# Ledger of designs, part 189: peptides against a protein of PDB entry 8OXM

Target 1, 371 residues: chain A of PDB entry 8OXM
Amino acid sequence: FKAEFRLAGGVNLPKIIDCVGSDGKERRQLVKGRDDLRQDAVMQQVFQMCNTLLQRNTETRKRKLTICTYKVVPLSQRSGVLEWCTGTVPIGEFLVNNEDGAHKRYRPNDFSAFQCQKKMMEVQKKSFEEKYEVFMDVCQNFQPVFRYFCMEKFLDPAIWFEKRLAYTRSVATSSIVGYILGLGDRHVQNILINEQSAELVHIDLGVAFEQGKILPTPETVPFRLTRDIVDGMGITGVEGVFRRCCEKTMEVMRNSQETLLTIVEVLLYDPLFDWTMNPLKALYLQQRPEDETELHPTLNADDQECKRNLSDIDQSFNKVAERVLMRLQEKLKGVEEGTVLSVGGQVNLLIQQAIDPKNLSRLFPGWKAWV

## One batch from the design tools (peptide; made by RFdiffusion4, then SolubleMPNN)

Design b2_p20_1_s2 (from b2_p20_1, 8 letters changed)
Fold by OpenDDE base, seed 5:
Structure b2_p20_1_s2 (fold): chain B 371 residues (1-371), chain A 20 residues (1-20)
Amino acid sequence: as target 1 above (371 residues)
Amino acid sequence: DELDKQMERAIEEARERLRA
């Protein structure tokens, strides 16, 4: 290891370290100091399995539909080394960096990222109607700029077009697989973009199996399909390539129902895989920027002897696991709101839910639904 | 499928126009 480290952006301030391998090659590593990397490791294995299913199908293979994966080496319950995705940047760092973010560069007369955050934080405890009105005002005065990512990185028009297509395919594949697995906490710092491939890398996979819906501010969208995410697709937006790649991914997932259910069942009952939402994790994920300074949760988990009898804990766990499996089976059958949908009908419903400004306005302000 | 072929053709035509 080199003696120097860099802080990555974001709340957890992960340390980027350079290490020299036994092969003499320098490799960047991300050291997370407080996250349970076992969850990320398990979800990477599930993504590798999904990639195997997508490679077996001729239509998804021709479209090169894949989820980007990274190597995770858990060192302890609270520390591990991620193979840092070299040549990736958080979407949030590119878009809304305070000094040189793309919104400030291309839209200098729009609201600042800070003004948008402040306005949405002021209404966080208000009615859904008040949240919607303020969200629409923020959106009107904060216009999408993510189209400029590919224009800055890819100067050749033919390369630019190919990379925009790779981006659109990556968004579609990760959105549908993320929905099937119930992946939450898709804020702009948990989604990286590869500066060479234009593909997305999803990190911090600790909110899975729809556990984002039981947060104090519940998640109201199936995946991140915000205005900047759509702007990166170019003029066609969610229509054409994106919709078709979603449909073909969903078709492969639905046709792989038995395999997906078997794997998720093994994971839900793995005592080493803590997928359940706990109150401390919920508080941590939805901390206010003002509370970042004081709440070191030195809340010793020891003092809340919630003397739930071991039997009541196990029975509650089993009931939650059964409910997760039932909901996964419904998704893989195309059952939405008690109705069986076609692949096209299901994908259409999910797109409409993800782009609905009423759903987006209800998200936790830290998720930055206006970006 | 047909619109993917149209986009692939439009890409190929754009690549040909940039090579010419």
Scores: peptide ipSAE 0.008, ipTM 0.344, DockQ to the pose 0.010
Fold by OpenDDE base, seed 1:
Structure b2_p20_1_s2 (fold): chain B 371 residues (1-371), chain A 20 residues (1-20)
Amino acid sequence: as target 1 above (371 residues)
Amino acid sequence: DELDKQMERAIEEARERLRA
């Protein structure tokens, strides 16, 4: 291990450590000091299984629909080593870096990322109407720029077009599989883009199985499909390639219902896989700057009342697991809001939910739904 | 055609900004 570390950007301040292997090769490793990397490891295995299903289908194989995976080595419940995806950058770093972010470079007269965040934080406790109005003002004065990622990285027009298609396919595949697994909205620092392939790598998979819906500010979108995410697809946006790739991914997922249910059932009942949302994790994910001052450790919660009988904990866990499996089965049947939809109907509903400014305006401001 | 020409112009503007 080298004595020097670099901070990767983002809320969790992950440490990039250069390690020399026993083979004499330098390997970059991301050390997360507070995250349960077991969730990431399990989700990478599920993504590999989804990739196997996508490769078996001729139409998804022809389109090269895959989710990018990374190696996770959990060292403890609180520490592990991620194989750093060499040649990747967080989308948030490219877009909203304070020094040289693409919004600042391409739209210098727009609101700063800080001004946008401040405006949305000021209305966080306000009505949905006030949130929507401020979100629309922010969006008007913070125009998308993610189209410039491919333009900067791929100077040849034919390569640029291929890479924009690779990006669009990667967003489509990850969005649909992410919806099936209930990953919800993804913070812009937790989405990496490969600078050579234009494919996305999703990291920090600690919110799964729709547990984002039980956060203090519940998730209102099925996946992240914000204006910059759409802008990276180019002029057609969500229409054409993206929609078709979502539909073909959803077809494979729905046709693999039994396999996916069996896999998720095994994982939900694995005592080593803590997928449940706990209050401390919820507070950490949606911590407000104002709430840091009141978290004096008056965790003098008397040890006495936490002796809820092991039986009541097990019954509560089983009921949550059963509900997750039921909801997964509904998704895989195309049941949305009590109605059975076609693949095209289901994908259309999900896209409309994900791009709706009313849904985006209701998200936790810390997750930057305007980016 | 016209959209592709707009994209080509935007690529060229992006290239100029990277050279500056």
Scores: peptide ipSAE 0.000, ipTM 0.276, DockQ to the pose 0.014
Fold by OpenDDE base, seed 4:
Structure b2_p20_1_s2 (fold): chain B 371 residues (1-371), chain A 20 residues (1-20)
Amino acid sequence: as target 1 above (371 residues)
Amino acid sequence: DELDKQMERAIEEARERLRA
């Protein structure tokens, strides 16, 4: 290991360290502290299985539909080493970096990212109507700029077009796979974009199986499809390539129902895989930036031992696991809101839910649904 | 199939973790 480290962006300020492998190759490693990397490792394995399903189908294989994966080595419950996705940047860093973010560069007269966050935080405890009105004001004064990512990185028009298509396919695949696995909305720092491929890499997979719906501010979208995410697709937005890639991904997922249910069932009952939402995790995920100073609870691992009445917890856990499996089965059957939808109908509903400003306005302001 | 082998391995690894 080299003695020098860099901080990556994000809440946990993970350390990027360079290491030399036994093969003499330098590799960048992301050392996350305080994160349970076991969940990330397990979810990467699930993504690999989803990728294998996508590669078996001729239509998804032809489109090169894949969810990008990375290597995770958990070292402890709160530490691990990620193979740093070399040549990736968090979309949040590109978009809303305080000094040189694309919003500030291309839209200097728009609201700052801080002003947007402040406005949305002020209405966090207000009605849905007030949240919607302020969200629309924020959106009007904070216009999307993510189209400029591909324009900055790919100067050749043919390459630019191919990379924009690669981006659109990556968003589609990750959105549908993420919906099936219940990853929900993804914080802008937890979505990396590859500067060479324009493909997305999803990191910090600590919310899965729709556990984002039981947060203090529940998730209201099936996946992140915010205005900047859509802007990166270019003029067609969610129509054409994105929609078709979502439909083809969903078709493979639905046709793989038994396989996906079996995999998820094994994972839900793995005692080493803590996917359940706990109050401390919920507080951590929706902590206010101002509250970061005081809540260093020494997460003493010990206080979780005491009050397990074993029988009632096992029954409650089993009921949650059963509910997750039932909801997964519904998704894989195309059951939405008590109705059976076609693949096209289901994908359409999910897209509409994900782009609805009413749903976006209800999200936790810390996740920046206006970006 | 390679998926069936990967699934079998993942299931076996998960079963081994459940037995340990």
Scores: peptide ipSAE 0.010, ipTM 0.411, DockQ to the pose 0.022
Fold by OpenDDE base, seed 3:
Structure b2_p20_1_s2 (fold): chain B 371 residues (1-371), chain A 20 residues (1-20)
Amino acid sequence: as target 1 above (371 residues)
Amino acid sequence: DELDKQMERAIEEARERLRA
């Protein structure tokens, strides 16, 4: 290890350390100090399995459909070393950085990212109707700019076109795989973009198996397909390449039902894999910036009283695991809202749900659904 | 069969790495 460290941006202030491997190569590592990296490690393995399935299919292989993975070395329940995704930037950093963000550069007369956040925070406890109206006003005055990412990074028109296709394929693959696995917490800091490949890297995989739906503010979208995400695809948006790549990914997932169920079953019953949402995790994920001051670490609350019978906890856990498996089986059969859909019908429903401003307006303001 | 054995091995290797 080098003696020097850098801070990565974000709430957890993860430490970037340079490590010299036994091969004499320097590797950047991200040290997370508060997150359970075991969950990230397990989900990376599931992604590798999904990638294996996608590579076996001729149609998905020809399209180079893959979900980007990174190496995770858990050191403890709350610490570990991630392979730092060198040459990636959070999409939020590119889009809504306070000084030089793309929204400020290309849309200087639009609302600031702070003004948008403030407006949505003011209505957080209001009706769905009031949230929708304010969200539509924010969206009207905060227009998408993510098309400029590829235009800034790739000056050659042929390279630019190839990279925009790589981006669109990456969004499609990660959206469908993420939906099947029930990935939540897809805020703009948990999605990185590779500055060379234009592919997405999803980080912080601590909300899985639709546990985002049981948050204090439930998640209402199957994946992140916000206006900037769509703008990065170019003039056709979700139509054409994105839709076809989603359909081909969903075909492979549905045709691999038994394999995916077996994998997820083994993971759900692994006593080392805590995938369940707990109140402290929920509070942490949806904490207000105003509430940061008073969480004194008086986690000396007596572990004594939550001796609810081990039998009732185990029965409750098993019932939750069974419901997750049942819902996964439904997704892999194309069962949506009690109706069996074709691959095209299911993908269409998911796209419509993800882009619906009514669903987007209901999300936690920290998710930044207007970006 | 061979996929399932590769997946079982990958899960087992993962569990061993999580126990180490």
Scores: peptide ipSAE 0.008, ipTM 0.423, DockQ to the pose 0.022

Design b2_p20_1_s3 (from b2_p20_1, 9 letters changed)
Fold by OpenDDE base, seed 4:
Structure b2_p20_1_s3 (fold): chain B 371 residues (1-371), chain A 20 residues (1-20)
Amino acid sequence: as target 1 above (371 residues)
Amino acid sequence: MELDKKMQEAIEEARERLRA
């Protein structure tokens, strides 16, 4: 290990360290503290299994549909090491960096990212109608710019086209796999883009199995398909390549129902895998900027063993696990809102839900649904 | 201070596991 470290930024200030392997190769590692990386490690294994299913199918293999994975090594309940995704940038850093973000560079007369966040925070406790009106005002004055990522990185028109296609395929695969696993909306800092491949890498997988729906501000979208995410696909947006890649991914997931149910069942009942939403995790995920001052580290999670009988905890856990499995089975059968849909009908519903400004306006403002 | 200590401990444990 080198003696020097860098900070990656963000609330947890993870340390980037360089290590030299026994093979003489330098490797960057990200060391996270205060985060449970066990969920990230488990979800990376699930993504590898999904990739195996996608590679077995001729149509998804031909399209090179994969979810990008990285190595995670949990060290403790609140620390671990992950492979630093070299040659990746958070889409949020590219889009809304305060100094040189793409919105500021290409749309200097639009609202700042700070103005957008402030406007949406002011209405956070307001009606859905007031949230929608302010969200539409924000969207009108904060126009998408993510098309410029591929234009900046890939100057050759043929390469640019292929990379935009790779991006669109990556969004489609991660959206459908993410929906099946209930990852939901993803914060813009938790989606990395590879500067060479234009493929997405999803990090910080602390919300799975639709646990985003039980947050203080519940999730209202099946996956992140915001205006900038769509803008990166180019002029066709969600139509053509994206839709077809979603349909082909969903076909493989639905045809792999038994395998996916068995895998998820094993994970839901693994005593080492805490996927359940707890109040502290919910507060952490939806902290307000105003609350940064008083979280003294003296939240000893003293296990207030609420001596609920072990039997009542186990019965409550089992009922939540059964509900997650039932909902996963419904998704894999194409059951949406009590109706059985075709693959095309299900994918269409999910796309419409994900791009609906009424759903986006109801999301937690900290997750920046206008980006 | 305590966070930096836990991060240092995690880095040291990671170093020990990579030396084994």
Scores: peptide ipSAE 0.000, ipTM 0.308, DockQ to the pose 0.032
Fold by OpenDDE base, seed 1:
Structure b2_p20_1_s3 (fold): chain B 371 residues (1-371), chain A 20 residues (1-20)
Amino acid sequence: as target 1 above (371 residues)
Amino acid sequence: MELDKKMQEAIEEARERLRA
C-alpha cells in the first residue's frame, strides 16, 4: 500500500489508496470506513447471477444486456476494500459539481444545484401539492444536460451513437434488475458512468429489498429515471431502445423466478447478511442539515431494555423476510397493484411511476430528484 | 446443468456456513 490517500469526496469521505500487488501492478482501491460492505458484496454476487441469466437468453445476450459489477472485499462490519472503478465518474460529479458541473457549463442561467436543493428543502415538510409546484418550478429552471456526457466523450458520430445505445441498455438493465432486487432510487453520487463504455456502475448498495419504502421519507419510484438519466438516452427518451431492453430484461427475470427466489431466500436468512433497515442507517441516509446539531451522542440508551426476547426479534425478522419474498414473487409474476400484468404492461407501469413528477417531487430532497 | 450445479454448490456452501 502507498502511504498516501486521496479523498473521493461525499459524506463518507472514502479513502482512495493505491496498492501495489505481488504482481507489481498498481491497483487503486477505495477504503470505506464506518460502512458495512457485506451488503455491497452480496448484491454484486446477485448481479453476477442476473448477468448469467441474461447471457443465457439469446435476446438479452444479442443486446449485450449486463449490469456492471465491481469487486468488494469486506474486511469487517465497518471496513472493506472496494475495487475502484477506474475510468468512471459519478454522474452527480459530472452533472452538479459546484465548480465545473455540466448544468453550470451548459445552462449558466438556470438555477444552481444549491438553489434547487434549497427550494426543495424549504418544502420538505409541506403538502404534496406544494412539493409538486416547487418541483415543477425547479424543473423549468433546471433543464437536463446529461446528453452532453456522450457528446463530450465521443466525438465520432458512429462511436457516439454506439455509446448512447450502451448507456441506454445499461440504464434499462440496471433499472429492471434494481427493481426486482428492490434497490429503489439511487443517489446521483452512487451511480458511476464509465467514460469509455458509457455503462453505469451502481455502488453503495445499502438499500435493497424495498427498504427505501420504510425510510422517514419513503421512496415513491421503482428506480432512478430522472430527467438527466432520460436525457442521456437522447431524443427517443424512454421510448424505443430503453423500453425494449427493459421488457427483455423483465422477461428473463420472470422466466427465472424459481432461481431468483431460491437465491434471495438464502440471502435473506443469512445471519451474516444484515439487509434490514435500522433507525441509525435510516437517519444517516436521510440526514437533514438541521439534524446535525442535535445528534449529541447522548444515546447512552442503556443496553438493558433491548432484552426483547430473542424469540420476538426472530419472529419479527422472519415476518419481514417472508414479506420481502412474497413481494419478490409478485414482481416476478408481474403482479402490480393486485393485477397480473404482461411484461410490456409491467414495464410500462414502472416507467410511468419512475418519470411521474408527482412521485419525484415526494422523494427525499437530498437525493436530488430534479437531476 | 453445470451452472445449476455451481449455484446449488454455492447455495449449499452458503447453507453450510450458516450451520457452522
Scores: peptide ipSAE 0.010, ipTM 0.446, DockQ to the pose 0.020
Fold by OpenDDE base, seed 2:
Structure b2_p20_1_s3 (fold): chain B 371 residues (1-371), chain A 20 residues (1-20)
Amino acid sequence: as target 1 above (371 residues)
Amino acid sequence: MELDKKMQEAIEEARERLRA
């Protein structure tokens, strides 16, 4: 480890430490304090398993369908070392950076990212109809620009085309795997894009097994497939490559039902794996940007002195775990809304749910569904 | 460490079931 550290921006002030490996290579590492990195570490292992399943299937292997993984070394319940995803940028930083975001550069006459956020925060407590109307006004005056990422980074047309396909495949694979695992909190800062591969890296995996649905503002989409995410695919959007890659990923997941159920069952009953949503975590995830200053929840471990009878906590936990397993089994059977769907029918329903402006308008404003 | 070991064991067991 070098003696020098840099602060990464953000409330938790993560420390960037340069490490010299035994191979003499310098590697940047992010030391997060106060975050439980065990959840990220567990989800990375599940993603590695999903990648193993995808590599065994001839059709998904030929398409190079993988979910990007990063190394997580949990040091404690409140500290760990992340292998910093060198050569990645948050999609939110590229799209909606205050100084030089792609929306401001390519669409200078559109609403600012701040104006969009303000309009959606003003209607946050309003009806679904009023949220939908304001969301449609925001969308009309904030047009997608993510196509320009690949155009800026890949000047050679053949490389550009290959990288756009890599991006589209990465979105498809991560969307379906994320849906099967019930991955939530897919805001624009929790999705990184690799500047060399154009593949997505999903970070902050603390909302899993559909726990995003029990947030004060419930998640209404199966994955992030917003207008900028679609714009990055180019002219075909969700049709063609994306849809086919989703279908082939879903085929592998459904054909791996027993393996996926067994692994998720072991994870759900692991007492070291806190996947459950708690009120403090829910408040933190749906905090206003203005409120970021005060609520450092010192998760003082000491307030576990609510001796709720161990039996009642255990019974409530077991009932939640059983519901998660049942819902996972339904997804892997293609059961949606009480109907058994084909792989194509299920993927179509998920795409329609993810792009529906009615579902998108209901999301927490911090999720930035207009981006 | 212990979670990583149990999960590795579960992944290994699931890998063995996929090889049979």
Scores: peptide ipSAE 0.010, ipTM 0.494, DockQ to the pose 0.021
Fold by OpenDDE base, seed 3:
Structure b2_p20_1_s3 (fold): chain B 371 residues (1-371), chain A 20 residues (1-20)
Amino acid sequence: as target 1 above (371 residues)
Amino acid sequence: MELDKKMQEAIEEARERLRA
């Protein structure tokens, strides 16, 4: 370990440390404190399994459909070492950085990221109709710019085209795999883009198995397919390459139903894998920046009194686990809203749900659905 | 420790069943 560390920024102030391996190679590592990295470690193993399934299928292998993975070494229930995704940037940092964000650079007359956030926070407790109207006003005055990521990074037209294709494939694969696993909390800081490959890296996998739907502000989209995410695909948007890659990924997932169910069943019943949403985690994920002041969690609250009958907790847990498995089985059968869909029908429904301004306007303002 | 081993064994067994 080098004696020097850097802060990565963000609320948890993770420490970037440089480690020299036994091979003499320097490896940058992220030390997270206060986060349970076991969930990330488990989800990375599931992603590796999904990648194995995708590599076996000729159509997904030819398309190079993979979900990007990173190494996680949990050190404790509240600390671990992540392999820092070197050469990645958060999509949010590229798009909406206060000084040099792509929106400010390419659309200087649009609303600022702060103005958009403020407008959506003002209507957070309002009706769905009022949220929709303000969201549409924000969207009109905050136009997508993510197409410029590939244009800035890849000056050669042939390389640019290849990288835009790699991006589109990465979005498709991660969207479908993420949907099957019920991955939530896909805000613009939890999605990194690799500056060399244009592939996405999904981080902070603490909301899985549709637990985002039981947040105080429920998640209303199956994955992040916002206007900037679509703009990065180029002129065809969700049509053509993205749709076909989603369909081919969904075909492999549906054809691997037994394997995926068996893996998820083992994980859901692992007593070391806390995937359930708790009220404190829900509050933390949907806290307002203004409420940061007073929650010093004096987590000196005695662990004593929530001896709610172990039997009632266990019965409630088992019923939630069973519902998650049933819903996973439905997804893998193409059952949506009580109807059995073809792969193309299911993928179409998911795309429509993900791009619907009515669904996007209902999300927590911190998710930044206008980006 | 033992559960991590059982999960590794189940993942390895699932990998072996997938290699056969």
Scores: peptide ipSAE 0.008, ipTM 0.442, DockQ to the pose 0.019

